Peptides against a protein of PDB entry 2KNC. Designs and how they scored, part 14

Target 1, 74 residues: chain A of PDB entry 2KNC
Amino acid sequence: KGPDILVVLLSVMGAILLIGLAALLIWKLLITIHDRKEFAKFEEERARAKWDTANNPLYKEATSTFTNITYRGT

## One batch from the design tools (peptide; made by RFdiffusion4, then SolubleMPNN)

Design b1_p11_3_s1 (from b1_p11_3, 7 letters changed)
Fold by OpenDDE base, seed 3:
Structure b1_p11_3_s1 (fold): chain B 74 residues (1-74), chain A 11 residues (1-11)
Amino acid sequence: as target 1 above (74 residues)
Amino acid sequence: LLLEKLLELAL
């Protein structure tokens, strides 16, 4: 049984396709990990910016809780 | 190596 030239050709084509697909999956995985790390940094920076705003003595919260002292809950 | 394993599989 000589080497089936067709099997060799199909195996090489299949290997190239699998390498290409694997490279795309690795690339997508790396991007996804990068984006999650960047998003985590962004949420940390946003949290820090919220703390910095809360520590600003000039920052008046837009939400004034008026305790209506005259509201005797019936 | 990979080519030898492919050749062994084809034979």
Scores: peptide ipSAE 0.035, ipTM 0.664, DockQ to the pose 0.078
Fold by OpenDDE base, seed 5:
Structure b1_p11_3_s1 (fold): chain B 74 residues (1-74), chain A 11 residues (1-11)
Amino acid sequence: as target 1 above (74 residues)
Amino acid sequence: LLLEKLLELAL
């Protein structure tokens, strides 16, 4: 019984499609992991920059609150 | 393996 040429052709086509799909999924996964790591690093650097600005001894708040020691609220 | 079995089935 000769090989069902149709079964061989369909198996090769199926294998190529599965390999192509697997390669696309791996590629998308690698990009997604890379982008999430870069974004997480950027948000951490942004959070640190806010902390460094809040605790920067050179940062003087533009608003100075003076407590009037003579103000006894009526 | 799978390719060898397909080739063995083809021969």
Scores: peptide ipSAE 0.031, ipTM 0.650, DockQ to the pose 0.062
Fold by OpenDDE base, seed 1:
Structure b1_p11_3_s1 (fold): chain B 74 residues (1-74), chain A 11 residues (1-11)
Amino acid sequence: as target 1 above (74 residues)
Amino acid sequence: LLLEKLLELAL
């Protein structure tokens, strides 16, 4: 049976679609890996900033304990 | 390569 021109055309179209889909999947994978690395770095920097805030001598706790000097508990 | 294999399969 001679080369089915329709099979050749459909195979070329299918190959182009598969290459396009593969390129999109690789692109999405690269972005997803990049975003996870950047997010991990951001969470590490945020954790460090939180530790620096805890050691900041200017940090006054929002909770002020008032000792009532007149309260001698029985 | 891939196009040659498709051509060989079509022929």
Scores: peptide ipSAE 0.038, ipTM 0.680, DockQ to the pose 0.083
Fold by OpenDDE base, seed 4:
Structure b1_p11_3_s1 (fold): chain B 74 residues (1-74), chain A 11 residues (1-11)
Amino acid sequence: as target 1 above (74 residues)
Amino acid sequence: LLLEKLLELAL
């Protein structure tokens, strides 16, 4: 019947479009998860490098607190 | 399931 051929053609076209869209969404999701894991690792390495700089015995704060022992508070 | 229902509707 003429309507059965049109239904089959539209169902095949719809299935191809849905599979293509699903594949693109899965691909984008995989990339997004990969990039977020790599960025999280980069931020962890950057945080560790900042902690290593804070533990550097060569780092002296530019600010020195001097307690004036002669200030008796009038 | 969905393909079987479509095939059963097309017969």
Scores: peptide ipSAE 0.028, ipTM 0.628, DockQ to the pose 0.056

Design b1_p11_3_s2 (from b1_p11_3, 6 letters changed)
Fold by OpenDDE base, seed 4:
Structure b1_p11_3_s2 (fold): chain B 74 residues (1-74), chain A 11 residues (1-11)
Amino acid sequence: as target 1 above (74 residues)
Amino acid sequence: LLLELLLQLAL
């Protein structure tokens, strides 16, 4: 039986479609991993900037606790 | 591998 020309054509078409789909999935996966790493770095930098704001020596809490030394509890 | 398997099936 000579190679069934239809089977050869369908196998080549199927292989091209599978390679194309695999390439798109790999490309999407690489972008998704890249974007997640960049986002994680951005959130780390944002967290550090928040810690630097908490250590700002100009930040005084609006709430001051005064101990009334003259309060002798009856 | 896949090409050899297809070639074996064609024979």
Scores: peptide ipSAE 0.029, ipTM 0.621, DockQ to the pose 0.059
Fold by OpenDDE base, seed 2:
Structure b1_p11_3_s2 (fold): chain B 74 residues (1-74), chain A 11 residues (1-11)
Amino acid sequence: as target 1 above (74 residues)
Amino acid sequence: LLLELLLQLAL
């Protein structure tokens, strides 16, 4: 039986659709990996900014606790 | 590969 021209056409069409779908999946995967890396970097920079604010030498805690050595509780 | 699959399907 000669090659079923219909089967050849459907297989070529199916192959083109699969290649197109694979390319879209690869593209989406690359974007998703890029976005996750950028988000992880942003969260790290935000964490570092909180630590730098906590170590600001201009912010002394307004409360100093002094132990009165002379207080013999009479 | 694709051409061989098409040839196998044509026999």
Scores: peptide ipSAE 0.032, ipTM 0.645, DockQ to the pose 0.055
Fold by OpenDDE base, seed 3:
Structure b1_p11_3_s2 (fold): chain B 74 residues (1-74), chain A 11 residues (1-11)
Amino acid sequence: as target 1 above (74 residues)
Amino acid sequence: LLLELLLQLAL
């Protein structure tokens, strides 16, 4: 039985489609991993910036908890 | 690999 030219053509076409799909999935995975690493850095920098803003002694939290020294809980 | 698979499919 000579090589079914149709089976060879369909296998090549299927292989090209699978390689293309695999390349897109790998590319998407690499971008997603990169984006998650970058987002984690941005969240760390944002956390540090929030700590730096909280440690700025000029930003008195507008919520000074006035412990009303006169509130002796009766 | 792909060429060997195609050769195996051609036999």
Scores: peptide ipSAE 0.031, ipTM 0.632, DockQ to the pose 0.077
Fold by OpenDDE base, seed 5:
Structure b1_p11_3_s2 (fold): chain B 74 residues (1-74), chain A 11 residues (1-11)
Amino acid sequence: as target 1 above (74 residues)
Amino acid sequence: LLLELLLQLAL
């Protein structure tokens, strides 16, 4: 029985669709991994910048707390 | 697999 041309056509169409879907999934996965690594690096740099600002010996808090030693609460 | 199935169908 010669190859059922319909079965060959449907199998080729199915293979093309599966390859296309697989390529899109791989592409999306690569982008998602890249973006997550870049975002994690950005948040780490931002966290370090906050830590460096909080511990910067040149940063003087605008608020000076004076403990009044003579304040005995009535 | 798919190519072998197509080859078997062609025979």
Scores: peptide ipSAE 0.029, ipTM 0.628, DockQ to the pose 0.061

Design b1_p11_3_s3 (from b1_p11_3, 6 letters changed)
Fold by OpenDDE base, seed 3:
Structure b1_p11_3_s3 (fold): chain B 74 residues (1-74), chain A 11 residues (1-11)
Amino acid sequence: as target 1 above (74 residues)
Amino acid sequence: LLLQKLLELAA
């Protein structure tokens, strides 16, 4: 029985498709992990920047609540 | 090896 050329061709095509799919999955996985790490770093830096701003003695809140001592709530 | 097994399966 000679090798069924169709089986060989389909197997090669299948192997190429599987390699391509595997490469795309690996690529997507790497990007997803990278993006999650970068996003986590960004959120950490943002949280730190917010903390540093809150502790800045020169930071004056834009909203100042003034208790009007002359306001007699009648 | 895989190609050989495929060739054996196809023979």
Scores: peptide ipSAE 0.040, ipTM 0.674, DockQ to the pose 0.073
Fold by OpenDDE base, seed 2:
Structure b1_p11_3_s3 (fold): chain B 74 residues (1-74), chain A 11 residues (1-11)
Amino acid sequence: as target 1 above (74 residues)
Amino acid sequence: LLLQKLLELAA
């Protein structure tokens, strides 16, 4: 029996749809992996920047202690 | 190749 034209058309249409869907899924997966790697790098850099700030000799604490000269300790 | 396999399946 000759190839059923309907089966061929439906199979080609199905293949195009599957390729399109696969391409979208791969694209989304690549973006998601990229974003997770970039976010992990950002969190590492942020953690390092906090450590560097704590050990920076130019860092002055926001809290200043002032001696109250009027305190007589009664 | 895919078209050939589809033609073989439809024969």
Scores: peptide ipSAE 0.044, ipTM 0.686, DockQ to the pose 0.088
Fold by OpenDDE base, seed 4:
Structure b1_p11_3_s3 (fold): chain B 74 residues (1-74), chain A 11 residues (1-11)
Amino acid sequence: as target 1 above (74 residues)
Amino acid sequence: LLLQKLLELAA
């Protein structure tokens, strides 16, 4: 028998759908990998900035402890 | 290639 025109049409439609789905999955995967790398870089920079703040000689804690010299604890 | 294999299977 000659090629069934319906089989040919359905195969072409299926191929187009699979290519479209594959392209969307690849695109989403690339974005997800990019975003995770950018987030990891941001967390590393934030961690470094925290260490730099802790070692900053100009940093003073916002809280101060006062000892009451008159408290005898009787 | 895939279309040719499908055409051969449908013949």
Scores: peptide ipSAE 0.040, ipTM 0.672, DockQ to the pose 0.068
Fold by OpenDDE base, seed 5:
Structure b1_p11_3_s3 (fold): chain B 74 residues (1-74), chain A 11 residues (1-11)
Amino acid sequence: as target 1 above (74 residues)
Amino acid sequence: LLLQKLLELAA
């Protein structure tokens, strides 16, 4: 029974579509992983900058908390 | 592979 040309054409078309979809998914996955790594680095740098600002001996907080030792809550 | 199996099924 000769090849059903329609079945062959549909199978090739389906394979091309699946390969294209797989390539797009792989591409999106790679970008997402890259972006997460970059974002993690930026958050680490921001955290370091915040820690460095908090530990900056030149930075005096505008507010100082004094514990009133004599405060017995009425 | 799929194309070969389709060709074998078609022979």
Scores: peptide ipSAE 0.039, ipTM 0.656, DockQ to the pose 0.059

Design b1_p11_3_s4 (from b1_p11_3, 6 letters changed)
Fold by OpenDDE base, seed 5:
Structure b1_p11_3_s4 (fold): chain B 74 residues (1-74), chain A 11 residues (1-11)
Amino acid sequence: as target 1 above (74 residues)
Amino acid sequence: LLLELLKKLAL
């Protein structure tokens, strides 16, 4: 019985579609992992920059609270 | 696998 040309064509088409879908999924996965790593690094650097600003000995708060030593609250 | 299936189908 000669090869069923229809079965061969459908199997080749199915294989191409599966390879194409797999390639797109791998590509999307790689991008998603890359973007999440870059975003996580950016948020960590931003968190560190806030900590460094809060603990920077050169940072003087714009607000100085003076306790009036003569204020005895009535 | 696919090539072996195609060879079996050609026989």
Scores: peptide ipSAE 0.033, ipTM 0.645, DockQ to the pose 0.062
Fold by OpenDDE base, seed 4:
Structure b1_p11_3_s4 (fold): chain B 74 residues (1-74), chain A 11 residues (1-11)
Amino acid sequence: as target 1 above (74 residues)
Amino acid sequence: LLLELLKKLAL
């Protein structure tokens, strides 16, 4: 029986669809990995900027604790 | 895998 022309056509169509789907999944995976790496770098830079603000010698806390030395506790 | 499928198709 010669290769059923229908089986050959369906196998070629199925192969094209599977290759197309695989290419889209690989593409989406590569973008997702890239975006996660860029976001992780952005969060690291933001964390460093917060630490640099905390070490700013110009930053004084708005709250001051005063110990009342005259309070003898009645 | 693909070559085994083609062999099963008797191509």
Scores: peptide ipSAE 0.029, ipTM 0.621, DockQ to the pose 0.062
Fold by OpenDDE base, seed 3:
Structure b1_p11_3_s4 (fold): chain B 74 residues (1-74), chain A 11 residues (1-11)
Amino acid sequence: as target 1 above (74 residues)
Amino acid sequence: LLLELLKKLAL
């Protein structure tokens, strides 16, 4: 029983499709890992920028907590 | 690996 030429053709086509799909999955995985690392750096830089803003002696927080000293909580 | 798969398919 020679290898069914059809089985060989279908196996080659299936292998090409699987390689293509695997390449796309690897590419998507690499991008997803890259984007998560970049996002983590962005959140770290944003956290540092918040600390730098908080250490600016000219930065007045827009939120002034007025303790109303006349509010005797009944 | 691919050659071994092809040999198994040729059997």
Scores: peptide ipSAE 0.031, ipTM 0.631, DockQ to the pose 0.083
Fold by OpenDDE base, seed 1:
Structure b1_p11_3_s4 (fold): chain B 74 residues (1-74), chain A 11 residues (1-11)
Amino acid sequence: as target 1 above (74 residues)
Amino acid sequence: LLLELLKKLAL
């Protein structure tokens, strides 16, 4: 039985769909890897900025401890 | 590859 024209058409359509799906999966994978690298860099920069804030001589703690000089605890 | 698959499907 000669090549069923329907089988050839369905195989070509299936191949195009599989190539399209593979391209979308590769694209999503590349974005996901990029975003994870950028997020890791952002968290490292944020950690460094937090260390710089802790050592910033302009950082006045929001908590002021007032020692009451007149309070001699019994 | 795709042409070889099409040739195998046409035989």
Scores: peptide ipSAE 0.035, ipTM 0.658, DockQ to the pose 0.087

Design b1_p11_4_s1 (from b1_p11_4, 10 letters changed)
Fold by OpenDDE base, seed 1:
Structure b1_p11_4_s1 (fold): chain B 74 residues (1-74), chain A 11 residues (1-11)
Amino acid sequence: as target 1 above (74 residues)
Amino acid sequence: LLLELLLELAL
């Protein structure tokens, strides 16, 4: 049975579509891995910035302790 | 490679 020219054409079209789909999947995977690494770095920097804010000598606790000099507890 | 495999499948 001679080569079914239709099967050859459909196989070439299918191969091009599969290569295109594989390239898009690889591209999406690379972006997703990149974004996860950048997000992890951003969350680490944000965590460090929160620790630096907790140690900021400009942070006066909103809690003013008023010592009542007139209260001698009996 | 892919063209050779398609040529072998077509023979």
Scores: peptide ipSAE 0.033, ipTM 0.644, DockQ to the pose 0.087
Fold by OpenDDE base, seed 5:
Structure b1_p11_4_s1 (fold): chain B 74 residues (1-74), chain A 11 residues (1-11)
Amino acid sequence: as target 1 above (74 residues)
Amino acid sequence: LLLELLLELAL
């Protein structure tokens, strides 16, 4: 029985579609992993910048709290 | 696998 040309054509079409889908999934996965690593680094740098600002010895709080030692609440 | 199956089907 000669090769069912229809089965060969459908199998080749199916293989091309599966390869194309696999390539798109791999591409999306690589981008998603890259973007998550870059975002995690950005959030870490932003967190460090906030910590450095909070502990910056050059940052004087605009509010000075004076404890009035003579204030005995009536 | 797929290529072998296609070759077997071609024979």
Scores: peptide ipSAE 0.029, ipTM 0.629, DockQ to the pose 0.063
Fold by OpenDDE base, seed 3:
Structure b1_p11_4_s1 (fold): chain B 74 residues (1-74), chain A 11 residues (1-11)
Amino acid sequence: as target 1 above (74 residues)
Amino acid sequence: LLLELLLELAL
């Protein structure tokens, strides 16, 4: 039985489609991993910036809890 | 690899 030319053509077409799909999936995976790493850095920098804003002694929290020393709870 | 697989499928 000679090589079924149709099976060879369909296998080549299928292989090209699978390689193309695999390349797109790998590319998407790499971008997603990169984006998650960048987002994690951004959230860490944002957390540090929030700590730096909280440690800015010029930003007195408008809520100074005045412990009213005179409130002896009766 | 792909050429070997195509050759093995062609036999």
Scores: peptide ipSAE 0.032, ipTM 0.631, DockQ to the pose 0.079
Fold by OpenDDE base, seed 4:
Structure b1_p11_4_s1 (fold): chain B 74 residues (1-74), chain A 11 residues (1-11)
Amino acid sequence: as target 1 above (74 residues)
Amino acid sequence: LLLELLLELAL
């Protein structure tokens, strides 16, 4: 039986489609991993900037507690 | 692998 030219053509077409799909999936996976790493770094930098704001020596809490030393509880 | 499988099928 000579190589069934139809089976060879369909196998080559199927292989090209599978390689193309695999390449697209790998590419999408690499981008998704890259974007997640960059986003995680951005959230870490944003968290650090929030901590630096909390440690700002110019930040005075709007609420001051005064102990009234003259309050002798009856 | 894929080329060997195609060669076995062609044979």
Scores: peptide ipSAE 0.029, ipTM 0.624, DockQ to the pose 0.063

Design b1_p11_4_s2 (from b1_p11_4, 9 letters changed)
Fold by OpenDDE base, seed 1:
Structure b1_p11_4_s2 (fold): chain B 74 residues (1-74), chain A 11 residues (1-11)
Amino acid sequence: as target 1 above (74 residues)
Amino acid sequence: LLLLQALLLAL
């Protein structure tokens, strides 16, 4: 019994669809891994920039605690 | 890159 022409056509169509879907999944996975690495680098650079801002001797905290020297708590 | 992401979101 030769291969049913319908089974061959459906198998070829199914194989093309599976290859297309696999290629899209691999592409999406590669982008997602790339974006996560770039985001991790961006968060590291942002963390470093936050440390540089915290150690900036020009950054005077806007919170001036005025100790009222005249307030002797009675 | 953005055009390819838009195509993948439309799919």
Scores: peptide ipSAE 0.023, ipTM 0.556, DockQ to the pose 0.055
Fold by OpenDDE base, seed 4:
Structure b1_p11_4_s2 (fold): chain B 74 residues (1-74), chain A 11 residues (1-11)
Amino acid sequence: as target 1 above (74 residues)
Amino acid sequence: LLLLQALLLAL
């Protein structure tokens, strides 16, 4: 019996759908990996910028502690 | 691959 024309048509349609789905999954995976790498770089740069800000000799805390020298606790 | 081989055997 030659290949059933219906089985051949359904197999070709199924193969096209699987290739399309696989391409979309690969594309989504590549974007997700790219975005995670970019986010990791951004968080590393932000961490470095916080360290540079903490060591910035121009940054003075807006809070001044005044020690009252006349306060003798009894 | 195995599904493709099974399909070819069924035809």
Scores: peptide ipSAE 0.024, ipTM 0.586, DockQ to the pose 0.068
Fold by OpenDDE base, seed 5:
Structure b1_p11_4_s2 (fold): chain B 74 residues (1-74), chain A 11 residues (1-11)
Amino acid sequence: as target 1 above (74 residues)
Amino acid sequence: LLLLQALLLAL
């Protein structure tokens, strides 16, 4: 009866620890998957915004090329 | 649950 009570207590403690560890692993996995999806979406939206800016008819190119008519490259 | 029940039956 003594060793059996100790085995029950150790098995219950071990089960609680395993459930706690499993819950933490599931929680960490869910967060990691969520954060990776959100980051991938953010980088995709940033890439799209760059492409939309390049094709936006309201985008004025910051570089104006002035042809110097007096520059005859000799 | 089954492991706990088996352990209680082995006691």
Scores: peptide ipSAE 0.028, ipTM 0.614, DockQ to the pose 0.079
Fold by OpenDDE base, seed 3:
Structure b1_p11_4_s2 (fold): chain B 74 residues (1-74), chain A 11 residues (1-11)
Amino acid sequence: as target 1 above (74 residues)
Amino acid sequence: LLLLQALLLAL
C-alpha cells in the first residue's frame, strides 16, 4: 500500500509542531536559567555592597538613636 | 528522517 498521503502530511505537520515546541521550551529554559543566574549575581553583588557599606567607617546610619541623657523618665 | 522512513515502512 502506498503511504497514505494524509498520514505523511499529519506526521510532517506533527514533527514541525514538536520541533517548534521543543525549540520554544529550550529557549524558555535557557532564558529562565540565564535570568536566575543574573538575578542571583545581582543579589550577591547587592549583598556584598551592603556588607561593604556596613564596613565603611564613614557610613553613619541615618538612624542616629540619640539617647537623650537628660531624659529622666519620670 | 529515520522516524519518517520507519513510519513509511509501517504503512
Scores: peptide ipSAE 0.029, ipTM 0.617, DockQ to the pose 0.081

Design b1_p11_4_s3 (from b1_p11_4, 9 letters changed)
Fold by OpenDDE base, seed 4:
Structure b1_p11_4_s3 (fold): chain B 74 residues (1-74), chain A 11 residues (1-11)
Amino acid sequence: as target 1 above (74 residues)
Amino acid sequence: LLLQLALELAL
């Protein structure tokens, strides 16, 4: 029996669908990996900027502690 | 590969 033309057509259609799905999954995976690497760099830069702001000699805390000199706790 | 195996099983 020659190859059933229907089986050949269905196998070709299935192969095209699988290749298309695989290409979309690879593309989405590459974007997701790229995006996670960019977010990791952004969080590292933000962490460094926060440390640099904490060491900024111009940053004076808005909270001043006033010690009441008249408070003699008896 | 899978298409060749399917073709050999269909002959």
Scores: peptide ipSAE 0.028, ipTM 0.626, DockQ to the pose 0.068
Fold by OpenDDE base, seed 1:
Structure b1_p11_4_s3 (fold): chain B 74 residues (1-74), chain A 11 residues (1-11)
Amino acid sequence: as target 1 above (74 residues)
Amino acid sequence: LLLQLALELAL
């Protein structure tokens, strides 16, 4: 029985489709892992920037509370 | 499975 040319063609087409699908899944997985790592770094940097802004020695609060020692609240 | 398909295709 010579190789059924139709079975060979369908098997080759199926293999190409599976390789293409596998390549797309790997590509999507790599992008998704990259994006999650970049987003996690961005949230860490944003958290650090919030801590650095809270401790910015250049940020003088525009309101200095002067305790007037002589102000007995009347 | 793939080896059986390859063997049936070779035969």
Scores: peptide ipSAE 0.021, ipTM 0.564, DockQ to the pose 0.052
Fold by OpenDDE base, seed 5:
Structure b1_p11_4_s3 (fold): chain B 74 residues (1-74), chain A 11 residues (1-11)
Amino acid sequence: as target 1 above (74 residues)
Amino acid sequence: LLLQLALELAL
């Protein structure tokens, strides 16, 4: 009984499919990790830029508080 | 490797 040619063909096809699936999973995992790191960096840079804008000496607050000196809160 | 081993097993 020679090795069942069908078992050999199915094992080779199965190995190719498993390697292909593993490569796609690794690729997707690497992209997902990269995109998450890049997004986290972007949100950190955006947070820093907001703090830098608050400390920017050229930033004039659009809101002026006028103290009404005639408003005696009784 | 796997194809060579399969070929040796077929011979």
Scores: peptide ipSAE 0.028, ipTM 0.637, DockQ to the pose 0.076
Fold by OpenDDE base, seed 3:
Structure b1_p11_4_s3 (fold): chain B 74 residues (1-74), chain A 11 residues (1-11)
Amino acid sequence: as target 1 above (74 residues)
Amino acid sequence: LLLQLALELAL
């Protein structure tokens, strides 16, 4: 029985589809890891910038809690 | 490996 040309064609098509799917999964994984690392770096830089701003003695928080000393809560 | 599997499936 000669090779079922159909089985060979389906196996080649299946292999191409699996390679394509594997390449897309690897690409998506690499992007996802890259984006997570970049986002983590961005959040670290933002946390550092917030810390540096909080340590700036010229940074008066715009929210001055005026404790109204005259507010005798009756 | 894939060529060998294709050859074994082809026989």
Scores: peptide ipSAE 0.027, ipTM 0.626, DockQ to the pose 0.082

Design b1_p11_4_s4 (from b1_p11_4, 9 letters changed)
Fold by OpenDDE base, seed 5:
Structure b1_p11_4_s4 (fold): chain B 74 residues (1-74), chain A 11 residues (1-11)
Amino acid sequence: as target 1 above (74 residues)
Amino acid sequence: LLLLLALQLAL
């Protein structure tokens, strides 16, 4: 009995679907890893920029504390 | 491998 042409067709279709699904999973995994690394880098750079701003000698504190010399806290 | 084995069993 020659190869069941239906079994051959279904096996080829199944192989194409599995390869397509594997390619989509690999693609999604690569994007997800890339995006997570880029986001982590962005949050690290943002955290560093906040620390650099706090130590920047050009940063003028927006709050000036005036000691009222006449305020004797009784 | 499984596809080649299935093809051999179909023949």
Scores: peptide ipSAE 0.032, ipTM 0.640, DockQ to the pose 0.072
Fold by OpenDDE base, seed 2:
Structure b1_p11_4_s4 (fold): chain B 74 residues (1-74), chain A 11 residues (1-11)
Amino acid sequence: as target 1 above (74 residues)
Amino acid sequence: LLLLLALQLAL
């Protein structure tokens, strides 16, 4: 009994759908890994920029606290 | 995939 032409057609269609789905999953996985690496790099660069702003030698704190040595709390 | 095709050819 030759393979039912319908079974062969359905198997080929199923194979094409599975290959298409696998290609989409691989593509999505590659993009997701790329985007996660890029996002981690951007967060590191943003963290470094915040640290450079905190250590900006041009930023003098507007308030200087001086301990009054003459105030002997009596 | 080849195993499914071989199974279908055996049936």
Scores: peptide ipSAE 0.031, ipTM 0.631, DockQ to the pose 0.057
Fold by OpenDDE base, seed 4:
Structure b1_p11_4_s4 (fold): chain B 74 residues (1-74), chain A 11 residues (1-11)
Amino acid sequence: as target 1 above (74 residues)
Amino acid sequence: LLLLLALQLAL
C-alpha cells in the first residue's frame, strides 16, 4: 500500500507546526536570557552607584545628633 | 525521531 497521502500531508503539517513552535520557543528563550543578563548588569551598576553615593564626601546626613552635655542623668 | 520512525513503519 503506497504511503497514505493523508498521513504524509498530516506529518508535513505537524512538522511545520513543530518547527514553528520550536523557533518561537528558542527565540523567547534567547530574549529571556538576554534580558536577565542585562538586568543583572543594571543591578550590579546600581549597587556600585549606591556604594559610591554612600562614600560621597559631599553627602551629609540631614539628621544631626545633638548630645546635651548638661544632661546628667541622676 | 519518533515521528520519522512512525513514518517508516507506516510505509
Scores: peptide ipSAE 0.028, ipTM 0.615, DockQ to the pose 0.064
Fold by OpenDDE base, seed 3:
Parts: structure tokens; C-alpha cells; sequence
Structure b1_p11_4_s4 (fold): chain B 74 residues (1-74), chain A 11 residues (1-11)
């Protein structure tokens, strides 16, 4: 029997769908890896900025814990 | 290879 034209058409359609799905999965994977690397870099830069702010001798923490010296806890 | 195998199964 010559190649069933229906099986050939379904195989070509299936191959196109698989290539499209594979391309979308690769694209999503690349974006996800990129976004995770960029987010990790952003969190590292934010951590460094927090350390630099904490090491700034001019940075008075806005939270001055005033120990009220007059508060004798009775 | 898979396309060739599918083609061989379709003949």
C-alpha cells in the first residue's frame, strides 16, 4: 500500500506541533533561567546596598530605641 | 529517525 496520505499528513502535523511545543518549552526555559539569574543578581545588589547602608556611619536607624531612663518598672 | 520509522510503519 502506498504511504497512507492521512498518516503522512498526521505525522507532518504532529511534527510541526512537537517543534512548536519544543520551541515554546525552550523559550520558557531560557526566560525562566534568565529571570532567575536577574532576580538573584537584583537580590545580591539589594543585599549589598543594605550592607552599604548599614555600614554608613551617617545612617541613624530611624528606630531610636529610647530607653526611657525614667521608666522605673514598678 | 522517528519520522523515518513513522514513514516505514505508514508504508
Amino acid sequence: as target 1 above (74 residues)
Amino acid sequence: LLLLLALQLAL
Scores: peptide ipSAE 0.031, ipTM 0.637, DockQ to the pose 0.079

